# Designs tried in a protein design run: peptides against a protein of PDB entry 4A54. Part 13

Target 1, 94 residues: chain A of PDB entry 4A54
Amino acid sequence: MSVADFYGSNVEVLLNNDSKARGVITNFDSSNSILQLRLANDSTKSIVTKDIKDLRILPKNEIMPKNGTKSPSTNSTKLKSAETYSSKNKWSMD

## One batch from the design tools (peptide; made by RFdiffusion4, then SolubleMPNN)

Design b1_p10_8_s1 (from b1_p10_8, 4 letters changed)
Fold by OpenDDE base, seed 2:
Structure b1_p10_8_s1 (fold): chain B 94 residues (1-94), chain A 10 residues (1-10)
Amino acid sequence: as target 1 above (94 residues)
Amino acid sequence: LDEELRKALE
């Protein structure tokens, strides 16, 4: 079984209501357009992608969930990078 | 976003 490049990435999600969620990407349900994050407390949060305003990969030096956390691979993700700002990569919301 | 996420997870 191959590991998807984006699984295990630590991300910060900015929602349309201006709330934020941080977690590790554990799954994506394409049928329902739901992104699943493992949070710091090991719970899972499901986010409807239409509610996402912005998403960025967190650098290693930022606060990340303790459990299930791993460093992003040195390889490029398949997500299209929309913008790079400092160490913060932003991706398209499409 | 959905398509990009799908591609990233495949």
Scores: peptide ipSAE 0.177, ipTM 0.782, DockQ to the pose 0.089; fails the geometry check
Fold by OpenDDE base, seed 5:
Structure b1_p10_8_s1 (fold): chain B 94 residues (1-94), chain A 10 residues (1-10)
Amino acid sequence: as target 1 above (94 residues)
Amino acid sequence: LDEELRKALE
């Protein structure tokens, strides 16, 4: 997996409190374990990874934040098949 | 998740 597969990707985050957030991954702070998302309203949301129950990459055919970061660069690898995509693009807590 | 995300993004 390349960085380009994640940066600029639209994701759905399920939090431990059962709330959900959707946005584009713009940054990750490894030192503080903070995932940064750009939301549909162009605001930025910082999420502590310990608060994340589940995260999945959204397929391009789903309704996604329109104002998020552009699609990954031309050099980015295309998403895998639907079957492989579903398995690899889901992260459990931890 | 944290370590997986770190490894994927860095």
Scores: peptide ipSAE 0.185, ipTM 0.784, DockQ to the pose 0.218; fails the geometry check
Fold by OpenDDE base, seed 1:
Structure b1_p10_8_s1 (fold): chain B 94 residues (1-94), chain A 10 residues (1-10)
Amino acid sequence: as target 1 above (94 residues)
Amino acid sequence: LDEELRKALE
């Protein structure tokens, strides 16, 4: 899968510290190796690519909580075990 | 990763 498939798409980034970030890829600074994400709150997050462990495309149907719509607090939807999103939407760092 | 991202976004 080409990283090109992620541009403009909603992605989840897993960092080396096991933290996660979700947003839309808006820019990549090749000189500084920085990936820029637009987050749900319309803020931007810059991530150094060396800190990225994994990146996956989020399904279009996953309503990223737009600021306004109260995602129905469905209680702890068990983060369904990382259903191995079909390997098709996962980009592994080489 | 960096090179792949660069190529993909260019």
Scores: peptide ipSAE 0.183, ipTM 0.786, DockQ to the pose 0.192; fails the geometry check
Fold by OpenDDE base, seed 3:
Structure b1_p10_8_s1 (fold): chain B 94 residues (1-94), chain A 10 residues (1-10)
Amino acid sequence: as target 1 above (94 residues)
Amino acid sequence: LDEELRKALE
């Protein structure tokens, strides 16, 4: 999957403390292992990947506001959405 | 997750 495919997708992140965060992936800092999300209120949240237990891409009907952001364009494969963490489009903890 | 996420976001 391309960067453009992920940066346009809403995700739900389950943290190790069982709290959840929802937002759009805006950046991933591989050097510091930090995933950045844009939240519904247009603020940003940085999450250290070691604190992530699980991650899933949300269904298209769960669209969050994208104020001030450009819509990503996909030219190849669209991401499938999942309702639960047991769905095919979840990411493992590794 | 780090390595998988990194590869997926490349």
Scores: peptide ipSAE 0.177, ipTM 0.775, DockQ to the pose 0.222; fails the geometry check

Design b1_p10_8_s2 (from b1_p10_8, 3 letters changed)
Fold by OpenDDE base, seed 5:
Structure b1_p10_8_s2 (fold): chain B 94 residues (1-94), chain A 10 residues (1-10)
Amino acid sequence: as target 1 above (94 residues)
Amino acid sequence: LDEELKKALE
């Protein structure tokens, strides 16, 4: 899977400290090795790529919890953090 | 990850 497949898609980034970030990839700074995400609150988060343990594409139907609007009760199956990243959409490379 | 990102975005 190429990085180009992640542009415009919602992704979940797992960091080396086991924290998670969710957002859309908006930019990558190759000089500084920084991945930029747009978060649900329209803020941006910069992540150093060396701190990334894993990255996966979120399914389009995964309602990112927009803070304010009652996302219609489509059963947001809480993708249990425990569900093994389907190997198909996992980017686990150094 | 970093090297693959760099290569894919170049």
Scores: peptide ipSAE 0.149, ipTM 0.772, DockQ to the pose 0.194; fails the geometry check
Fold by OpenDDE base, seed 3:
Structure b1_p10_8_s2 (fold): chain B 94 residues (1-94), chain A 10 residues (1-10)
Amino acid sequence: as target 1 above (94 residues)
Amino acid sequence: LDEELKKALE
């Protein structure tokens, strides 16, 4: 499963400083370990992955304002809804 | 988290 499979997903990011960011994943720079989010105000936020404490994918039914940007019709590859909302911090920071 | 996030997001 590649980062590209998560493009367009709504996420909530908890940072190491206990701040939260919500947005749509628009890009990931693997070379620099930078996650790019589009925020509700259409601005972009770049987050270094080392500063991320936790990340959750928000369910599609959460009415985040559909800013009508044409999600490119990428073929419905079944993002297996890893619906395992296992509340357990799946990313054990070892 | 970084490598696992990289792997999950790769």
Scores: peptide ipSAE 0.141, ipTM 0.756, DockQ to the pose 0.219; fails the geometry check
Fold by OpenDDE base, seed 4:
Structure b1_p10_8_s2 (fold): chain B 94 residues (1-94), chain A 10 residues (1-10)
Amino acid sequence: as target 1 above (94 residues)
Amino acid sequence: LDEELKKALE
């Protein structure tokens, strides 16, 4: 996968503490191993890569709920956590 | 993961 596939993509990051972060990859600091995400509230979150347990790319059409505009209540179909995202979208942290 | 991320994001 090329850098172009990740930059600007919506991702869900699972951290080692089992917390999750969702955002757009905006930057990666290779020197410090820090992944920067833009969150739905337009804030930025920096994540140390060693703290990442898993990363998945979200479909482009999945409008991250921007906090402000009432995105029409598209039925938050509870993406059942159980959908084994095809191995293609799972970035395995090794 | 770190090296793979580096490689994927470089």
Scores: peptide ipSAE 0.153, ipTM 0.771, DockQ to the pose 0.307; fails the geometry check
Fold by OpenDDE base, seed 1:
Order: C-alpha cells, then structure tokens, then sequence
Structure b1_p10_8_s2 (fold): chain B 94 residues (1-94), chain A 10 residues (1-10)
C-alpha cells in the first residue's frame, strides 16, 4: 500500500502524549517522516510519525460533520477496510 | 509503528 492510497482518508491519530488529532491525510514527507493532516477548521497539522502511537482510518459512514467538501469520488479501490476494529492494531509499535 | 507507517504510506 502506498501513501497515495491513504490520501484523502479521514484518520484519527493518537500521539505518544495521548493527545488525539483528526483530519484528512493530505501529504506525507518520507524524508522527514512527517504526516500532514487537514483539520476540520481547514488548517493543517504536521505530525512527526515517531510521535504517533496509533492511527486508525475513520469509516466513511461516520457522520463526520459534512463540511460541504464534495465527497471525493470513491475511486472504488477497495480500501480493504483494514477495519482495525478493536482487535488487531495492524501497526504494532515495533 | 514508524517503520510500518512508512511502509504503509510508501
């Protein structure tokens, strides 16, 4: 799976300091290990990946406040919902 | 997680 597969996905990021951030993945800087999120207020937040404890993709059906941004056309690439349901955090901390 | 995120995001 490439970063491009996650672009436009709504995610919740749990940081090592136990703070949470929610937003849309807009960019990833592999050189600096920085994940960029667009927040609900249209601001951007840059997060260093080493500071991320957990990341989950939010289901599309979760009533995120539809700010009127056009649902990007679901290119039907089966995002195999890594439904990280409760159990298998696919991304182990190692 | 960092390496796995890197791999998942690469």
Amino acid sequence: as target 1 above (94 residues)
Amino acid sequence: LDEELKKALE
Scores: peptide ipSAE 0.145, ipTM 0.760, DockQ to the pose 0.228; fails the geometry check

Design b1_p10_8_s3 (from b1_p10_8, 5 letters changed)
Fold by OpenDDE base, seed 4:
Structure b1_p10_8_s3 (fold): chain B 94 residues (1-94), chain A 10 residues (1-10)
Amino acid sequence: as target 1 above (94 residues)
Amino acid sequence: MDEELRKALS
């Protein structure tokens, strides 16, 4: 399976510096290892994969806070997102 | 599903 299979998916990315980014996967540059996200404000964020500590696919029905938080735009997802997260481990990699 | 994405990014 390739990253392209996840284009259009809403994701939350936890970076090594403990900052978070939320957005829709729009592109992946495999040569440079750069993941591109479209953010809630329609801007684009490029993330080097080495800076990613963890990530999760957001469920379709997840209410994204708008105030003070970057939320991904609601797009049709091609793949079923992970819906089951343990309360003990918010970053379960199911 | 999350694990498959992680693998694809590695």
Scores: peptide ipSAE 0.584, ipTM 0.906, DockQ to the pose 0.631
Fold by OpenDDE base, seed 3:
Structure b1_p10_8_s3 (fold): chain B 94 residues (1-94), chain A 10 residues (1-10)
Amino acid sequence: as target 1 above (94 residues)
Amino acid sequence: MDEELRKALS
């Protein structure tokens, strides 16, 4: 398996200096051992692999806060499922 | 999957 198989994955990288970076893997330079991440502000961060202490792949559902664009809070209006109270019209045939 | 990525980076 190659790093290219993980392009587009959102990752959290722990660096040797105990700082963290979060972003989407956009490229890997194998010749120079440089991992490129697209950050929430759409900038690119280059990380030398020797500076990586650890990394994890984030689940797809983790909304990375993009800096400026207010993700429209899709007010998931809980569509209260209109309980269609089927009014059983008990037609009492008196 | 994390381990496979670590291996690919090494």
Scores: peptide ipSAE 0.590, ipTM 0.908, DockQ to the pose 0.852
Fold by OpenDDE base, seed 2:
Structure b1_p10_8_s3 (fold): chain B 94 residues (1-94), chain A 10 residues (1-10)
Amino acid sequence: as target 1 above (94 residues)
Amino acid sequence: MDEELRKALS
């Protein structure tokens, strides 16, 4: 099994300095032992594997804390289709 | 899976 089998996986990496990084595995440079993560802010972080103390794969359902870019509340303005009730004036011919 | 990734990174 290669690191490439985990591309696209969300991971939490604990570094030797006790800092944590969370991101998606986008690349691995085997020649230089560098793991590349895409972070929530779309930046990239390169981590040397020797600096990794521990790592875990996050379940797909764990909402990566999207930096609160307020998902534009698409106010789905429910276009209330004003059903113009055309009151058909039924002209009842008395 | 975590262990397999660790193995792949070694």
Scores: peptide ipSAE 0.592, ipTM 0.907, DockQ to the pose 0.774
Fold by OpenDDE base, seed 5:
Structure b1_p10_8_s3 (fold): chain B 94 residues (1-94), chain A 10 residues (1-10)
Amino acid sequence: as target 1 above (94 residues)
Amino acid sequence: MDEELRKALS
């Protein structure tokens, strides 16, 4: 079995530095031992196999965490709750 | 499958 048999598979790669990468296997350079992943942002990451601590194939149904498009920070306009200062001006006219 | 991929990458 070759790496090419896994092209198109979504994988999670754990690197030796304990960082993780998730992406689809798009290519493998056997001469240089470089695995290429397409990331969620459509960029390509090249990983040297020597840097791989572990990997797992993600099930097809696992919704790749869509890189949560940071929902545009809806500028929560701080609705300054107008503290209605009910100044009870008790004008006692004796 | 994970093991087969790991082997293919060695």
Scores: peptide ipSAE 0.595, ipTM 0.908, DockQ to the pose 0.638; fails the geometry check

Design b1_p10_8_s4 (from b1_p10_8, 4 letters changed)
Fold by OpenDDE base, seed 5:
Structure b1_p10_8_s4 (fold): chain B 94 residues (1-94), chain A 10 residues (1-10)
Amino acid sequence: as target 1 above (94 residues)
Amino acid sequence: LDKELKEALK
């Protein structure tokens, strides 16, 4: 089996420095031992295979972290829960 | 598959 059989697969790569990269395998340079990943931001990352500590193929159903379109930080307007100060003003009219 | 890919990268 060759790396080419895995082109288009989404992978998580753990590097020797304990950093992680996630992307789709787009190319492999066997002469230079360079794995190319397309990242979520559509950039390409080249990884020297010697720097790879571990890797796993992500299941197709694993939602690639879509470039988190920052869901617009819905400014959760902190609805200041109106603490209903039920100040029972007991106006005891005698 | 992970193992096969790892072997292919060697």
Scores: peptide ipSAE 0.590, ipTM 0.908, DockQ to the pose 0.681
Fold by OpenDDE base, seed 1:
Structure b1_p10_8_s4 (fold): chain B 94 residues (1-94), chain A 10 residues (1-10)
Amino acid sequence: as target 1 above (94 residues)
Amino acid sequence: LDKELKEALK
């Protein structure tokens, strides 16, 4: 299995200095041993693998505090149900 | 999956 199989996964990385980083795996440079994460603020963090003490893949259901990107308020366009007024065609048979 | 990712990073 390669690191590329985990692209798009949200991970928490514990560094040797006891700092933590959370982000989505966007790239891995095997030549330089650099893991690239996209952070919640859309910035990119590069981490040298030798500095990684531990890591875990975050479950998809963990509501990472998405920066409140306002869920687009689906303006519930009230589909005004066009009340099709059934015009009573009174067939007056004269 | 954590183990597999760790192995892939070595």
Scores: peptide ipSAE 0.589, ipTM 0.907, DockQ to the pose 0.810
Fold by OpenDDE base, seed 3:
Structure b1_p10_8_s4 (fold): chain B 94 residues (1-94), chain A 10 residues (1-10)
Amino acid sequence: as target 1 above (94 residues)
Amino acid sequence: LDKELKEALK
């Protein structure tokens, strides 16, 4: 598996200085060992892999607050699947 | 997946 398989994933990176960065993986420079993240403010942060202490992939449901773009709260109206109760028309054939 | 990403970054 390559880093490219994780492009578009949201990650939290813990650095050796105990600071944290959150962003979407946009690129990896294997020659220079640089991981590129797009941050919530649409800026790009380059992180040298040697400075990474730990990382985790964030669940897809964790809305990274984009600065200024009100992600339209798609009110996922849980369309309660109207259980079409098929009214069994009991045709009593007399 | 965290483990696989960590290995890919080595």
Scores: peptide ipSAE 0.588, ipTM 0.907, DockQ to the pose 0.843
Fold by OpenDDE base, seed 2:
Structure b1_p10_8_s4 (fold): chain B 94 residues (1-94), chain A 10 residues (1-10)
Amino acid sequence: as target 1 above (94 residues)
Amino acid sequence: LDKELKEALK
């Protein structure tokens, strides 16, 4: 199994300095042993693997504090239901 | 999965 199998996973990383980082795995540089995380503020953090004390994969149901990117209010474009004015052509049988 | 990711990062 490779780190690439975990791209898109949300992880919490405990560093050797006891700081924590939380983000989505976006890349791994195997040559330099650098794990790249996208953070909640859309910034990128690069972590050298030797600085990792522990890590865990967060369950999908743990609501990352979405920075309130306002869910684009789906402007429900009220598709104005084209009131098909059924013009009842009253066929006047004269 | 945590163990597998840790192993992949060695």
Scores: peptide ipSAE 0.587, ipTM 0.907, DockQ to the pose 0.800

## One batch from the design tools (peptide; made by RFdiffusion4, then SolubleMPNN)

Design b1_p11_1_s1 (from b1_p11_1, 4 letters changed)
Fold by OpenDDE base, seed 5:
Structure b1_p11_1_s1 (fold): chain B 94 residues (1-94), chain A 11 residues (1-11)
Amino acid sequence: as target 1 above (94 residues)
Amino acid sequence: SELEEAIKKEL
């Protein structure tokens, strides 16, 4: 089995410094021994595998708080074209 | 885990 078989899986990584990271596996660089995770804030975290103390796949039923970035409903605010009212100053000469 | 084993195999 390859790491690529786990792409898209949610994982929890415990690092040697006792910090934790949670994210989706997006890539593995075997040449540099780097595991890449997409975090809940859509940022990418690169983790050197030597810094990993423990790694587990999260069950699918754990609702990772998807910060549902509400796709900005592009409320197409119709830019009301500011009709430049050309006030033609008709100066009536007496 | 299988994932950890996969990592180790590709290192």
Scores: peptide ipSAE 0.617, ipTM 0.921, DockQ to the pose 0.692
Fold by OpenDDE base, seed 3:
Structure b1_p11_1_s1 (fold): chain B 94 residues (1-94), chain A 11 residues (1-11)
Amino acid sequence: as target 1 above (94 residues)
Amino acid sequence: SELEEAIKKEL
């Protein structure tokens, strides 16, 4: 598997200085050991791999905060708990 | 992770 197989993935990078960066992998320069991320503000950040302490892929459902886009109103679909109305048909036998 | 291993292989 190559790094290119992960292009377009959202990742969180923990750096050796304990700072974090989040973005989409856009490129990897193997010659210079540079990982490129597109950030939420559409800027590009170049990270030297030697400065990376930890790297994880974010789940697809994690909304990267785009600068200026109003968080889509998470329609809290109130999971209406289907109250199973067990209508006890009390058959009153006369 | 698989991504970390991929990076290591290409370095």
Scores: peptide ipSAE 0.616, ipTM 0.921, DockQ to the pose 0.831
Fold by OpenDDE base, seed 2:
Structure b1_p11_1_s1 (fold): chain B 94 residues (1-94), chain A 11 residues (1-11)
Amino acid sequence: as target 1 above (94 residues)
Amino acid sequence: SELEEAIKKEL
């Protein structure tokens, strides 16, 4: 399985500094090891994979970015703004 | 996760 198979998935990224980002995977640059996310405010965040501590796919019933990829089974609420989450938020590794 | 493994394979 390749990273491209997960394009459009809504994910939560836990960084090494214990901050979290949520967004839809839009691209992966293998040459530079950069994962690109579209955030809730429709901005793009580039994350160097070496800075990632953990990564999980969010359930479809969780809140998604405004312009996230639509799926027939996806009925999640759209986020209104991009947010960075603290390490105290619930974290479950898939 | 499968996604994490996919990333690792493409590094």
Scores: peptide ipSAE 0.603, ipTM 0.919, DockQ to the pose 0.792
Fold by OpenDDE base, seed 4:
Structure b1_p11_1_s1 (fold): chain B 94 residues (1-94), chain A 11 residues (1-11)
Amino acid sequence: as target 1 above (94 residues)
Amino acid sequence: SELEEAIKKEL
């Protein structure tokens, strides 16, 4: 299984200093051994994997405590799913 | 966890 299979999952990270971080996995940099989380306040936290003591995936139904900071309505720029418009090469065979 | 193992494999 790849770390990419867990992108978008909510996780709780326990660090070696006994601090905790919760967020959504957005990226993993294998070259630098960095796990990137998007936090509840929409900030990004980069965690060096060597600093991780424990890592768990949170169940989807766990109400992440909405820190009541109104997530600014990030105009979710709809990442237009690049609909791969299959350009129908209309080969007009006459 | 599976995630931890995945991380270890990709390091």
Scores: peptide ipSAE 0.615, ipTM 0.920, DockQ to the pose 0.725

Design b1_p11_1_s2 (from b1_p11_1, 5 letters changed)
Fold by OpenDDE base, seed 2:
Structure b1_p11_1_s2 (fold): chain B 94 residues (1-94), chain A 11 residues (1-11)
Amino acid sequence: as target 1 above (94 residues)
Amino acid sequence: SPLMEAIQREL
């Protein structure tokens, strides 16, 4: 299994500083050890893998990070927009 | 995490 198998997946990244980033995996640069996420505002965030504490794949039925789209509150998981934030309450490690 | 494991293999 390669990282490329996860391209297009919506993920939550827990960083070593306990902040979180959410986005869609768009690329992995193995040479530079960089994971790239597309954020809700369509910007790209590059994360150095050494800064990653853990990763969580978000369920497919959860709202993908899209610019201007609010996650429907229907299922108990309020997915925050693809961004870097410090939140503790809904982290589950894969 | 399978993704984390994949990352580590490709580093």
Scores: peptide ipSAE 0.639, ipTM 0.928, DockQ to the pose 0.802
Fold by OpenDDE base, seed 1:
Structure b1_p11_1_s2 (fold): chain B 94 residues (1-94), chain A 11 residues (1-11)
Amino acid sequence: as target 1 above (94 residues)
Amino acid sequence: SPLMEAIQREL
């Protein structure tokens, strides 16, 4: 399984500084070790993978609190496997 | 995490 298989997935990233970022995976630059997220404000956040403490895939049905940011329509190709993972372990590095 | 594992493999 490649990182590209997760493109379009909505994720929450826990950083080493204990801050969190949430967005849709748009790209992964393996050469520079950068994960790119599209945020709710349509901006792009580049995260250096070394700064990532943990990742979780957000379930599609998680009602993002209606703060007016339109959840981008995740054309979630139902990776069946990713859905099962997000429900069991909020934060699993394994 | 399968995603984290994928990241680690591609680094």
Scores: peptide ipSAE 0.617, ipTM 0.928, DockQ to the pose 0.662; fails the geometry check
Fold by OpenDDE base, seed 3:
Structure b1_p11_1_s2 (fold): chain B 94 residues (1-94), chain A 11 residues (1-11)
Amino acid sequence: as target 1 above (94 residues)
Amino acid sequence: SPLMEAIQREL
């Protein structure tokens, strides 16, 4: 899978400083190592991957940011959410 | 995590 397969997914990011960010994945810049999220206020947050401690994909029943998509917009691959949507694997980097 | 694995592959 590519990162693009997760575009439109709602995620919670745990940062190294133990703060959290929640938003919809809109882009990944591999050249600069930046994950871009759209937040609930429709602003964009750029997160440097080195600052990420952990990630989880939020269940579809979680509150979504405004103007966010509930499903990835990519043509071929629907998100196989089995691992990351499980409560057992809420915070997993694997 | 498939997402983290994808990130690491594309870095």
Scores: peptide ipSAE 0.617, ipTM 0.926, DockQ to the pose 0.550; fails the geometry check
Fold by OpenDDE base, seed 4:
Structure b1_p11_1_s2 (fold): chain B 94 residues (1-94), chain A 11 residues (1-11)
Amino acid sequence: as target 1 above (94 residues)
Amino acid sequence: SPLMEAIQREL
């Protein structure tokens, strides 16, 4: 599995400081160790992977707040970044 | 998690 296999997934990230971030995975920069999320307000958050304590993929049917409204989670979304250092189209067995 | 493992592998 590659990180690219999870692009478009909604995730909740628990950081080392016990703060949480929730968003859609849009990119992963392996060279800089950056995971990029699109947040509910359509802004982008870059998270240094060393700051991640844990993360989970959210269920597709989970109701999530978006811009002050509740809507079902969809794991299909348009990616904003074409640049990634993950194995995009490369299948790997692990 | 599989995602964390993938991250670690690609770093």
Scores: peptide ipSAE 0.632, ipTM 0.927, DockQ to the pose 0.645

Design b1_p11_1_s3 (from b1_p11_1, 4 letters changed)
Fold by OpenDDE base, seed 5:
Structure b1_p11_1_s3 (fold): chain B 94 residues (1-94), chain A 11 residues (1-11)
Amino acid sequence: as target 1 above (94 residues)
Amino acid sequence: SELIEAIKKEL
């Protein structure tokens, strides 16, 4: 499987500095080892993969970025830029 | 994780 197969997936990334980023996977730069996420504010965040401590794919029923692709079968709540989301789901590498 | 494995393969 390629990283491109996960384009459009909503993910939460835990960084080595214990900060979190949430967004839709839009691109992966294999040459520079950079994962790109579209955030709730429609900006793009580039994450160097070496800085990733953990990552999880968010369920389709979880809050998605404003311009994220909605699942045709699932209504998703748009994540507002000012909103914080906490999930009780355990961190896991998908 | 299939995503993590995909990342690792493409690094």
Scores: peptide ipSAE 0.569, ipTM 0.911, DockQ to the pose 0.679; fails the geometry check
Fold by OpenDDE base, seed 3:
Structure b1_p11_1_s3 (fold): chain B 94 residues (1-94), chain A 11 residues (1-11)
Amino acid sequence: as target 1 above (94 residues)
Amino acid sequence: SELIEAIKKEL
């Protein structure tokens, strides 16, 4: 599957410096290796993939950033919601 | 992680 299949997913990113970012995936720039997130304040954060230590896809019931990113039309790729993240390991890369 | 694998494939 492609990164575009995850557009609109709410994710929490753990960075190499142990800081966290949470937002909705809006774009991936393959040329520059940049993942773009829309944050809760409607700003955009660009994350260089080399700075990513871990990722988790947040369950749909978790607080999403306010600006209604139109739920990507349910094309049936059930992104395995973070429900499959074992409760034991909060940080599981999907 | 399907997402991480997707990223790696597109790099």
Scores: peptide ipSAE 0.563, ipTM 0.910, DockQ to the pose 0.549; fails the geometry check
Fold by OpenDDE base, seed 4:
Structure b1_p11_1_s3 (fold): chain B 94 residues (1-94), chain A 11 residues (1-11)
Amino acid sequence: as target 1 above (94 residues)
Amino acid sequence: SELIEAIKKEL
């Protein structure tokens, strides 16, 4: 399995500084170890993988970024702020 | 998990 298999997936990332980011995976730069997320405001956030403490893949029925991947059979709700959203769900290194 | 392992593999 490659990181590209997860392109378009919504993820929530916990960083080593305990900050959180939520967005859609748009790219991975293996040479620089950078995971790129598209946020709810359509901006891009680059995350160095060494700074990732934990992450989770969001289920399709959860609140998604504006331009997140939408399932034809599942309605997605726009996330107002990807940076301020805190999930109580268990973190997993999926 | 699969995503983390994929990242590690491609580093």
Scores: peptide ipSAE 0.568, ipTM 0.910, DockQ to the pose 0.667; fails the geometry check
Fold by OpenDDE base, seed 2:
Structure b1_p11_1_s3 (fold): chain B 94 residues (1-94), chain A 11 residues (1-11)
Amino acid sequence: as target 1 above (94 residues)
Amino acid sequence: SELIEAIKKEL
């Protein structure tokens, strides 16, 4: 399995500094060990893999970080910013 | 995590 198999997955990343980033995996730079996320504001965040403490793959039914997409009012957390707080403590080092 | 293992493999 390659990192590319996870492209398009929505993830929440817990960093070593306890900050959180949420976005869609768009690229992996193997030469520099950088995971790239597209954030809710359509910007790109580059994360050095050594700075990752934990990662959670978000369910497909959760709102993708897209500008202006009103997901139906069901319990889906709107992605508003690059730094997010998740109330669900299900982390997976998948 | 399959993703973490994939990352490690590509390092």
Scores: peptide ipSAE 0.575, ipTM 0.911, DockQ to the pose 0.696; fails the geometry check

